# Ledger of designs, part 204: peptides against a protein of PDB entry 2AKA

Target 1, 299 residues: chain A of PDB entry 2AKA
Amino acid sequence: MEDLIPLVNRLQDAFSAIGQNADLDLPQIAVVGGQSAGKSSVLENFVGRDFLPRGSGIVTRRPLVLQLVNSTTEYAEFLHCKGKKFTDFEEVRLEIEAETDRVTGTNKGISPVPINLRVYSPHVLNLTLVDLPGMTKVPVGDQPPDIEFQIRDMLMQFVTKENCLILAVSPANSDLANSDALKIAKEVDPQGQRTIGVITKLDLMDEGTDARDVLENKLLPLRRGYIGVVNRSQKDIDGKKDITAALAAERKFFLSHPSYRHLADRMGTPYLQKVLNQQLTNHIRDTLPGLRNKLQSQL

## One batch from the design tools (peptide; made by RFdiffusion4, then SolubleMPNN)

Design b2_p28_1_s1
Fold by OpenDDE base, seed 4:
Structure b2_p28_1_s1 (fold): chain B 299 residues (1-299), chain A 28 residues (1-28)
Amino acid sequence: as target 1 above (299 residues)
Amino acid sequence: SAAEEQQKKIDEALEEIDKLVEELKELE
């Protein structure tokens, strides 16, 4: 059987090129979460490179369609600059920033027009994610006062689609019941059929507290469950701590933690990547029979 | 044209989908 993820990537690229991106109900995973929830760090950990914009406030200001492709070579390509291979991931970061600013301007506004980035790497599984702007209630800089609603409206364009899986990223050191990611997921997926929970910042929880009940899917049950991860701290990122070393530290964290040791084989970034690959593949398989009819009706 | 090239890619993808859908039906 042909790899289903690359097939959907070809469809996604084709429809992006004709300007129909927003109306497509393609099988995909949308990444949602509040600002500083750790979304970008999760994605960078998949690639093993620092390549996403960083900073305070809204960093992702356009949807980023991140197509991970397992390959013998390592490079990135953008749909908006076909034929240019990026081997320096700092240049990838700069291109994301430049392309974002080109469309949104310098006022830190948002645009629903996706950036399509494909990353070839021997270190990735085939996986397509749509990184969405972080939910916020606080405008930064010269952002419009209604930026919260603009972001929500943008997110809703993706997460309301029946073929969209939702990767809800929530920090463990915040009240999970008040997680923006889980709230929006619950709004559009009230039965928890399309939502995968990611719990970040488990290493930053208060002493004597843990997220065991959440990770065991007992507190806020999702059909697809929860996966805990430990990302690099901002200090580690600024210090250019190697992602490989961070992944080793993450593994050590789960194995050594009394509350998580029994879950350790179902936690961490590598496991998350595997689960997402499998879930996306299965989801594509399940949705393919209906995809043809939908596509034909739009052409 | 660029539009024709994109349409060709879409058509090719649709053909691949059709093939995959039929293969999946045979496995069920």
Scores: peptide ipSAE 0.021, ipTM 0.584, DockQ to the pose 0.664
Fold by OpenDDE base, seed 1:
Structure b2_p28_1_s1 (fold): chain B 299 residues (1-299), chain A 28 residues (1-28)
Amino acid sequence: as target 1 above (299 residues)
Amino acid sequence: SAAEEQQKKIDEALEEIDKLVEELKELE
C-alpha cells in the first residue's frame, strides 16, 4: 500500500506535462488556511527543513505540489528543472521564490500554475500535498485590490474537486467559527466528508482556555476529525530552532497539558503525517478505478 | 499542430496511467 503515493506522483507529473486542459480530478490533499494560520510551518515540520518562502502577506503565490518521498538520501527536485538535485534547502526556498517571480512578475501577483517539488528524505512518509495561497482579506503592497477573490478562485479550482481532500489549517488562538479554512471547507464540503482539521497555535491560547472540544470533534464535527499541532514560534523560526527539538517540545506539550494529555497519542505532527499518509493511500485506492474509467471514456 | 501535440501528451499520460493501474493490481 505504501507504493500508491509514488505512483500517483508519477501520474501527477505526467498530467502536469499535459497542462491545465486535463480536467482530471487526481486524488490529492489541498492545504488551505488563512494567512499566518501555520500552513507553511506544518509542511516544514513534515520535511524537517526550512524551505518555504517567508515574509509578510501572501507568501505562497502559486500552488505548491509537495511530493514527499521516503528515501535513504535527502534531496529535493523540481519538475521545472529535472535532473538538478538540491541538497541545500535554502536553495530550494530560493528556487521557489525565483520560479514564483518568473511567472507572477514582481508585483506579487498569483498564478494557478503549480510548482512541483519532490523531497526525498529518510524523515518523511510518502505524502503528496498541494499548498495553496493563504486566504487574505487585505491587499498588501502592490497586490491587486481583488487579490482576495483571486486567491479564493484559485482555491476553489482545487477544493471543489470531488477527489480532493482538504487539510483545513486553523489557529486555536482565533475564533474557530471564523476560520477561513473551515469556512471554505464547509462551502465545498458541507457534510465534512473530505475535510481534515488541523489546529495550530494551541500553545498560544489564552490562559484558562483550551481547544479540547474542537480536538474531540464535538464543536464543529468533521468525519475525518481534528489533529492538533504545535509549530515553532516565529522567534524559534528566526532563531533557527531545530525542527527535531520542536517536535519533541510538541510531544511534551500534549503530554503535559491537562486538557490534551488523553489525546496526546492522536496529536502532533508525526501523527498527522501518519494519518495523512493513510488517508491519502486509501483515497488513491478508492478513486483511481473511477479516474481510470473517466480517462478511458475520454479516449 | 498544437492539438496533435496535446493529444500525444494525453496518450502518453494515459499509457502511464495504464501501467500504474496494472502495477496497482499487482499490489492488491
Scores: peptide ipSAE 0.092, ipTM 0.723, DockQ to the pose 0.322
Fold by OpenDDE base, seed 5:
Structure b2_p28_1_s1 (fold): chain B 299 residues (1-299), chain A 28 residues (1-28)
Amino acid sequence: as target 1 above (299 residues)
Amino acid sequence: SAAEEQQKKIDEALEEIDKLVEELKELE
């Protein structure tokens, strides 16, 4: 069953090569969340490397199809420059930025055309994620005045698909009832069949407050539940705190926190990665029979 | 042609899916 995710990766690559207008209803996980919700940090924690663009405003301006492949070697490859192996993840970051700018131009607009990035690593589980632009309400800089709606429309192209699982990333230090991620997930998945909740910034909650009820799936229940994570702070990122140390700190956080210690074995980035791998694998298995018919219909 | 290449890619994908489906059946 471990070969199912790589198969979907090959299918994604093939359809991406066919053109931008291919209706790709492939088994995948779309990552949704507001700007600064912590999506990029979650993805970087999966890879164990800093490789995503950082900055203010809309950083992700194209869908990033992130294909994680467990391998004995560590390197990255882009679909748009096949044959080039990236071993320096700063170069990966620069390539994402350059490729984004190539398509969107200098106006910081968005494009629905995916960037396909494959990361081989001994430290990852097989997993395919689609990082989507962060939802925003206010245009900044030279962004189009309707950027909010453009982003929303782009997200809808992914999250409305039946074969798409939704990783809804919400910060704990904000009102979860107003989470943009959970709102869009509820709109397209009202029964919560496809949505996995991720709660970030648990370490940034006000003293005396906690997200226990959310993490116990009691407040806003999802069929697939919630997983809490603790990402590196911006200070830690700027200070080049390694992800390994951050993962240890995350584990310590959950174990030592009175509200979360009983959940600690079902929290944190490693557990999230495992759950996503399992959920995606099962989802692929369940959808494979239908994929054949879909592909056949394109002949 | 581009269309022929597309069809070839789809056919290859279909063959791979068929193999995997059969493998899964054997594991169940």
Scores: peptide ipSAE 0.099, ipTM 0.748, DockQ to the pose 0.586; fails the geometry check
Fold by OpenDDE base, seed 3:
Structure b2_p28_1_s1 (fold): chain B 299 residues (1-299), chain A 28 residues (1-28)
Amino acid sequence: as target 1 above (299 residues)
Amino acid sequence: SAAEEQQKKIDEALEEIDKLVEELKELE
């Protein structure tokens, strides 16, 4: 039933247009993680394009509803800019920045109002994600001193929903026990029923250390498990390293690493996309009866 | 007017919701 994700996308767009997004517990995947955890890189790897804002501090300042649609053509569309097809993904990045600044102002504030972006591509699986602002404790620039709490409150609007799956993005080169993503996931999903763990920066771990126990779901068990990924380095991003080449390097990393070789077929960005597509599809199927009833009651 | 455009968007969204509700029924 691969057609369920496009159906939910149409629902999401329809409700977004009337300003009722907050009242609908739509089946979705919210992406959470600390600043610099690698969330944006994971999403760009799914699309195979550089299109997300970059910078220091809080880059994502509004929820980004990213609808990936498998298509014969490659282009992007914004819900706020109907009829305009973007084929240059740098223009997509600029539009996200402009639309963010239009609502939040120049003070680097945040807004809970989503940006809806649909990407058509032959290189994607059908998948809908909500990219959320990175968790931080330190205000930057003209940000309000309570920005940490504002971000937390925004995240809670999504991750507390029963039909929300949580993609918890944590870097392997940091103490996983201190992962902001896993902390917030544990707060709202204490039984680990809705949380999918993503472990980034596996290539940046100290020599003689590995995340094997985490990836084998032995350290902090999640029902939906963990998937390791290797994103492009900042140097690779700045050097405009091709994402296809980066995906090949990721595959090589897992296959060649003594601690991860046996897991290699269940690791990496392509496998993550597949798992997320399958989990979202199944989750939609399980929630459709309740969603229908809720929609019917609102008509 | 801005108000007329907003109302048009609401009406279009409601029509789409109605169609989707019917499609959901057919999937059961």
Scores: peptide ipSAE 0.024, ipTM 0.605, DockQ to the pose 0.212

Design b2_p28_1_s2
Fold by OpenDDE base, seed 3:
Structure b2_p28_1_s2 (fold): chain B 299 residues (1-299), chain A 28 residues (1-28)
Amino acid sequence: as target 1 above (299 residues)
Amino acid sequence: DEKEKLQKEIEEVLKEIDELVEKLKKLE
């Protein structure tokens, strides 16, 4: 089963090369969340590197197809610059920014055309995610006043597909009932069959409050449940705190917290990565008969 | 031609799917 994710990656690359990305219902995981929900930090924690664009407002402005591949070596490759291996992850970040600007211009606009990035690493499990622009209500810079709706329309192109799993990223220090991620997930997946909940910022909750009921899947039940994570603080990011050290701190957080210690073995970034790998693999397997038929019809 | 490349890739993937399905059946 270890070869199923790479197999779908080949299809993603092939269809991306001809500009037909949105037309195929490929088994995939779309990552959705509001601005500052912690999506980028979750993805970077999987790789153990800082490589995603950072900034105020809308950072992700094109879908990023992030293909993680377990390998003995560590490097990145882009579909749009074949043959170039990136070993400096700052250069990866710069390339994402440059390629985004090439298509969208300097006005901070968005484009539905994906960037395909493959990262080989000994520290990752095979996993493909589609990082989508963060939902926002406020235009920044020269963005059009309807940017909120443009983002929503872009997200809907992915999350409405039956074979799309949804990784809904919500911060714990905000009202979960107002989570943009869970709202859009419920709109397209009302029975909660395709949605995996991620709860970030558990370390930033008010004193005397916790997300235990959410993490135990008792407040807003999802078939695939919730996984809590603790990302690096902005101070830690600015101080270039090592992600490995941050993962150890995350483990300590769950083990030492009175409300979460009993869940600790089913929390944290490493567990999330494992669950997503398993969920995606199983999902691909379950959709293979239908996928095969669709592929055959394209010949 | 990019379309031809896509077709070739689809054919290869279909072959690999069939091989994987057969392997999975043997493990069950």
Scores: peptide ipSAE 0.305, ipTM 0.816, DockQ to the pose 0.493
Fold by OpenDDE base, seed 4:
Structure b2_p28_1_s2 (fold): chain B 299 residues (1-299), chain A 28 residues (1-28)
Amino acid sequence: as target 1 above (299 residues)
Amino acid sequence: DEKEKLQKEIEEVLKEIDELVEKLKKLE
């Protein structure tokens, strides 16, 4: 089963090369969440590097097909610039920004055309995620006034597909009932069969409050459950706290928190990565018969 | 050229899928 994710990666790359990636119902995980929900931090924590665009507003403006591949070496490759190995992850960030701007222009618009990024690392499990633009209601700068709907339409192209799993990223320090991620997931997955909940910012909740009921899958039940994570704060980022130290702090947070201690072994970024790897692998396996038939019809 | 490359890749992937499916059936 170790080769299932790489197999789908090959298909993703092949179809992306001809501009048909968005139309395929490949087994995949789409990452959805509101702006500032912590999506980028979750993904960076998997890699252990800062490499995603940061800033105010919508920083992800194109779908990012992030293919994590366990390897003895650490480097990144883009499908649009084959043969170039990136070992400096700051350069990876800059390339994402440059490639995004090349297509969207200077108005900070969005494009449905994916960027395909493969990251080889000894610190990752094989895992492919499609990072989608953060949902927003407020245009920033020169963004189109209908940017909210453009983003929504883009997300719907992915999350409506039957073989798409949904990683719904929601911050705990906001009203979870009004989570953009969970709302869109519920719209396309009303039975909660394809949705995995990620709860971020658990460390930023008001004193005396907790997300225990959510994490125990009692408030808004999902078949695949919820996993809580603690990302680096802006203070930590500004203080140049590395991801390794942040992961240790995350573990300590769950172990020491009265409301989460009993869940600690089923929380945190490393556990999330393992769960996603397993779920994606199993999902690919389950969809292989249908995928085979679809592929054959493309010949 | 791109279509031909895609077709070749699909054919290769199909072969691998068939092999994997058979392997999985044996394990179940």
Scores: peptide ipSAE 0.307, ipTM 0.822, DockQ to the pose 0.504
Fold by OpenDDE base, seed 5:
Structure b2_p28_1_s2 (fold): chain B 299 residues (1-299), chain A 28 residues (1-28)
Amino acid sequence: as target 1 above (299 residues)
Amino acid sequence: DEKEKLQKEIEEVLKEIDELVEKLKKLE
């Protein structure tokens, strides 16, 4: 069953190479969330490396098809530069930025054309995610005044597809009822069949408050439930705290917190990665008959 | 050309899908 995700990756690459990535409803997971919701940190925690663009405002400006592949070796490859193996993940970050700028220019605009990045690592499970631009209300810098709508339209191209699962990333230190991620998910998945909730920044909640009801799937129920995570703080990132230490701290957080202790075994980044691997694998399996027929019709 | 490459890839993937489906049926 571990071969199902790589199989879909091959299709993603093939269709992307000819600019037809949107023509097929491939089984995939789209990552959605507001700006600064913690999406990039979640993805980096899966890899165990810092490799995503950082900065103020919109960081992700093109869809990033992130293909994680379990391997004995650790390196990255881009579809747009085949044959080049990246072992320095700082160079991976720079390549994402350069390739983004090549298409969007210097105005910090967005493009719907995906970047396909494959990461081989012994520390990952097979998992493919499509990282999408963070939702924003206010344009920054030279961004067009309608950037909010451009981002929304881009997201809708992915999340409206029936075979697209939605990883909705919401920060706990904001009003979860008004989460941009959960709102867009509810719009396209009103029954909550395709949405997986991720709650970040649980460690930054005000004293005397917790997200227990959400994490227990009692407040805003999703069929696929919620998983809480604790990412590195900006201070930790600036201090070059390694991701391994951060994952240990995350585990300790859940185990020691009175409101989350009973959920600790179903929380945290490692558990999230496992769940996503299983969910995607099962989803591909369930869609295989339909996918086969669609592929056959393309011949 | 790119179209031929895509077609070839689809054919290979279809073959692998069929093999996987057969394996899954044997496990049931």
Scores: peptide ipSAE 0.302, ipTM 0.813, DockQ to the pose 0.502
Fold by OpenDDE base, seed 2:
Structure b2_p28_1_s2 (fold): chain B 299 residues (1-299), chain A 28 residues (1-28)
Amino acid sequence: as target 1 above (299 residues)
Amino acid sequence: DEKEKLQKEIEEVLKEIDELVEKLKKLE
């Protein structure tokens, strides 16, 4: 069972190389969330490195197929520059920015063409995620006024696929009922069968408030439930706070919080990574018969 | 050339899938 995710990765790479990504409905997890919902921080916490573009407005402008592979060595590889091993994750960030700009231009436009990034690390479980552009209502730079709808249309190309699981990232310090991530998830997955909720910014909630009911799956129930995480603050990121230290602080947060202590073993980034690995593996297994038939039809 | 490479990759993956499915059936 350990080889199922790498097997799908090979298919993703092969189809991406020929530009036929859209038709196979490969088992995958799409990451959706509003701008500043904490998506990038969640992904970086899995790797334990700062490697994603940061900034105001729309940062992710192309889908990023992030393939995490457990390995004894730590390095990254892009599909668009095969054979180049990146050991400096700052260079990985720069390459994402450069490759994004190469395709979208300088106007900060969006493109549905994925960037395929594979990260080998001893600190990761095998896991593939598709990071999608953050939902926004505010165009930045030279973006067209309808950028919100362009992003939505792009997201729909992924999340409408039956074999796509949805990692819906929502901040706790905002009204969850108005979460962009949960809204789009509910639109394409009304029964909540494909959606995994991630609640970020639990440490930024107003004093005397908590997200216990959400995390206990009592408010907006999802079959796959909710997992709370605590990401580094923007100050911590700017100050290059170590992710390992942040993970320890996250654990401490859940253990020390009266409303979350009883959930602490089912919260946090390490638990999220484990759950996603297991869910993706099981999902691939369940889709194998259909995938086989689809692949056969491509011959 | 690219299509041939893709076809070869698909064929290889299909073989691996079949092997995995057989292994899974034996565990049931």
Scores: peptide ipSAE 0.306, ipTM 0.819, DockQ to the pose 0.508

Design b2_p28_1_s4
Fold by OpenDDE base, seed 4:
Structure b2_p28_1_s4 (fold): chain B 299 residues (1-299), chain A 28 residues (1-28)
Amino acid sequence: as target 1 above (299 residues)
Amino acid sequence: SEAEKQKKEIEEVLEEIDKLVEELEKLE
């Protein structure tokens, strides 16, 4: 069953190359979250490298199809520049920025055309995620005043698909009832069948408060539940704190926290990776028959 | 042509999907 994700990756690449990607209901996980929700940090923690654009406002301006592939070697490849192996993840970041700017221009506009990035690493599980632009209500740069709706419309192209799982990333230090990620998920998945909740910034909650009820799936129940994570602080990122050290700190956080200790084995980035791998694999298995039939009918 | 190569790749992937689906259906 571990070969299902690579199979879908090949299918995804093939259809992307012919411009059919938007019309296919491929089994995938779309990552949604507000700006500064910690979405990029979650993805970088999976890879163990800093490789995503950083900054204020809308950093992700095109969908990023992130294909993680377990391998003995560590390198990245882009679909738009086949044959080039990136071993420096700073160069990966620069390529994402350059390729984004090539299509969107310098005005910080958005495009629905995905960037396809494959990362080979011994430190990853097989996992494909579609990183979507962060939801925002505030235009930046030369963005149009309706950028919120443009982003929303782009997200809807992915999350409305029946075979799309939704990784809803929400910060714990904000009102979760007003989470943009959970709102959009509820809109397209009212029964909570396709949504996986990720709660970030648990370490930044006010003293005496916790997200226990959310993490225990008691407040806003999702069939697939919630997983808490602790990302590197901005100070840690600026200080170039190693992701491995951050993962150790995350584990320590959950184990030592009175409200989360009993959940610690079902929390953190490594557990999230495992869950997503399993969920995606199972989802592919369940959707492949329907996908086959649909594809055959189009031939 | 590049389009023909892409079509061939898609066809190969579809064949693999068919095999996997058949295997999965046998396990159910």
Scores: peptide ipSAE 0.099, ipTM 0.722, DockQ to the pose 0.612
Fold by OpenDDE base, seed 2:
Structure b2_p28_1_s4 (fold): chain B 299 residues (1-299), chain A 28 residues (1-28)
Amino acid sequence: as target 1 above (299 residues)
Amino acid sequence: SEAEKQKKEIEEVLEEIDKLVEELEKLE
């Protein structure tokens, strides 16, 4: 069953090439969260490379379809520049920035047109994620004052689809009841059937507080539950701290924390990757027959 | 195995979906 995700990737590429991707209810995982919630850091932790744009404000301005493929070699390919293999992930970051600016212009606008990036690596599980722009209330640069609603409308194009799973990324050092990710997920998935909760910034919680009740699925229950992760700090990123070392530190955090030790085997980035791979594989299997029938009815 | 049978069924569905995509492309 490990081959189902690559098969859907081929379908996704084919549909993107004909401009029909927006009309297809493909089985996928959309990543949602507020600005600085840690979405892009989670994705980089999966790859084990720094390759996403960084900065203040709205960093992701187009959907990024990230196709992770387990391989013996490590390289990246973009759908918009077929045949070019990227082995330097700094060049991958620069290409994302350049391709974003080409479509959105200099005004820091947003576009619903996806960037399709495939990463081959021995360090990844097969997994396809759609990184979506971070929800924000604050326009940056020459962005229109209604940019919040433009982002929301873009997210709704993905998360309203029945075959879309939602990876809701929320920081632990903020009120979970006010999480932008969980609010949008609850709006489109009121029964919590399609939503997977990710809790970031567990290491940044106030002394004497913890997210145990959330991680145990007792506070705001989701059918698919919650997974806690510890991302690199901005200081660690700026200092080019190795992601492998950060993953070791994450494991140590959960094992050493009195409130999380009993959950440690069901926490952290490696466990999240395994869960997402399994969830997506099962979801593809369950939805493909329906997708075929839907396509047939459109002809 | 049951897993192999399920994989084969899924592959057949994907092949059919690919054909449908090609047909849709021709209608545009």
Scores: peptide ipSAE 0.034, ipTM 0.604, DockQ to the pose 0.040
Fold by OpenDDE base, seed 5:
Structure b2_p28_1_s4 (fold): chain B 299 residues (1-299), chain A 28 residues (1-28)
Amino acid sequence: as target 1 above (299 residues)
Amino acid sequence: SEAEKQKKEIEEVLEEIDKLVEELEKLE
């Protein structure tokens, strides 16, 4: 059954090419979170490379369909430039920025048209994620004053789909009860059936505070639970700290923290990757018969 | 045409889905 995720990737690519992506209820995981919630860092930690745009304001301005494929080789490919293999992940970043600007213009607007990026790597599990624009309330630069609503409407196009799982990314150093990610997830998934919680910035919490109750699924229960992660600091990113070293530090953090040590085997980026792979695979299996019938009816 | 090529690709994927669904049904 390891071939189910690649199969769905082919479907995504085919439908993207015909411009029908938004109308398809494909089994997928949509990544949602406020700006600076740590979404990009989580995705980069999966790949083990710095490849996502960075900057002030809204970084992700188009949906990014990130298709991770376990392979013996390491390279990236874009659907919009088929046949070009990227081995330099800085070039991948630049291509995302260029392709975003090509559609949205220079005003830092948003577009619902996805960018499809496939990453082959020996360091990834098969996993497809749709990174969505970060929720924001404040327009930046030449963004339209209603940008908050435009982002929300874009997110709703994905997260309202029944076959869409929701990866809700929330920073622990902010009020989790007011998490933008958890709010939107609760709006479209009130029973918490499709939502996976990710708690970032656990290392940045105030002294004497912890997210234990959240991580133990006691505060805001989700059927699929919560997974805590520790991303690289901005200083570490700017200093080009190795992601492998950061993952080791993450493991050490959970093992050494009095509030989290008992959860350490169910925390961290590697565990998150495994859980997402398993959940997506199972979800695809469960939805394939329905997807088949739907696709057949469209031919 | 490009549209015909895309349609053919979808059809090929559907055939693969059909095979996988059949395999899954045998395991249940």
Scores: peptide ipSAE 0.100, ipTM 0.732, DockQ to the pose 0.624; fails the geometry check
Fold by OpenDDE base, seed 3:
Structure b2_p28_1_s4 (fold): chain B 299 residues (1-299), chain A 28 residues (1-28)
Amino acid sequence: as target 1 above (299 residues)
Amino acid sequence: SEAEKQKKEIEEVLEEIDKLVEELEKLE
C-alpha cells in the first residue's frame, strides 16, 4: 500500500515532462488558500526544513508538485535538473525561485507549468501535494491587473478534477465564511466530498475566541473534517526556531488550550500528515482501476 | 528523443498500474 503514492509520483513526473500534467485526472491533493494563509508553513512543517520561497504577495507562482518520500537519507531532487541531489534546503529554495523566474520572467507573473520537487527524508510520510499559488485580489509589482483571475483559472485546472482532493488552508484569525480556500472548494465540491480543511493561526485568535465549532465540523461541515495546526510565528522564523521545536510547541498548544484539549489527538501537523497519507493512499486505490484507461488515452 | 523517453516511461508505469490493479483485485 505504501508503494501507491510513489507510483503516482512516477506518473506525475512522466506527464509533467511532456506538459500533460494539468490535463490528467491523477489522484492528487491540491493545496489551496489565500495569501498568507500559512500554506508554505504547513508544507515546510511536513519536511522539517525551510525550503519554500518567502516574501510579500504572491510567492508561489507555479504549481509545486511536492513529492514527499520516506527514506533513510535526506535530500531533494527536481525533475528539471535530473541527477542533482540537493542536501542544502536553502539551495532548494533558490532553485525554486530560479526555475520560477526562468519561466515567468521578472514581472512576477504566473505559469501553470508545474515544478516537480521530490524530497526524501526520514521525517516524512509518503505524500504528494500540489501547492498552488495563493489566491489574491490585489496585483503586486508588474503583475497584470487580472492576476486574480489568472490564479483562479490555474487553480481550477486542478481542483475541478474529480480525482483531485482539496486541502483548503484557512487562517483562524480571519472570518472563515470569507475563506478563499473554502469558497473555491465549495464551488467545485459543493457536497464537501473531496475537501479537507486545515485551520492555521489558531494561536493568533483574539482573546476569548476560538475555532472549536469549526474544528468539531459543526460550523461549515466537510465530510473529511478539519485539522487545526499551529505554524511558527514570523518571530519564531526570524529567530531561527527549529521546526522540531515548533511541532512540540504545537502539541503543547492543543493539549493546554481549554477549547482544543479534547481534540488534541486529532490536531497538529503530524496528525495532518498521517491523515493526508491515508486519504491519498485510499484515493489512489479507489481511482487506480479507472486510471489505466485514462492514461492510455494520453499516449 | 526526450518525448520518446517520456512515452516509454509512461508505458512502463502503465504496466505497473496493471500489476497493482491485479494485486488489489486479488486482495479484495
Scores: peptide ipSAE 0.102, ipTM 0.721, DockQ to the pose 0.780; fails the geometry check

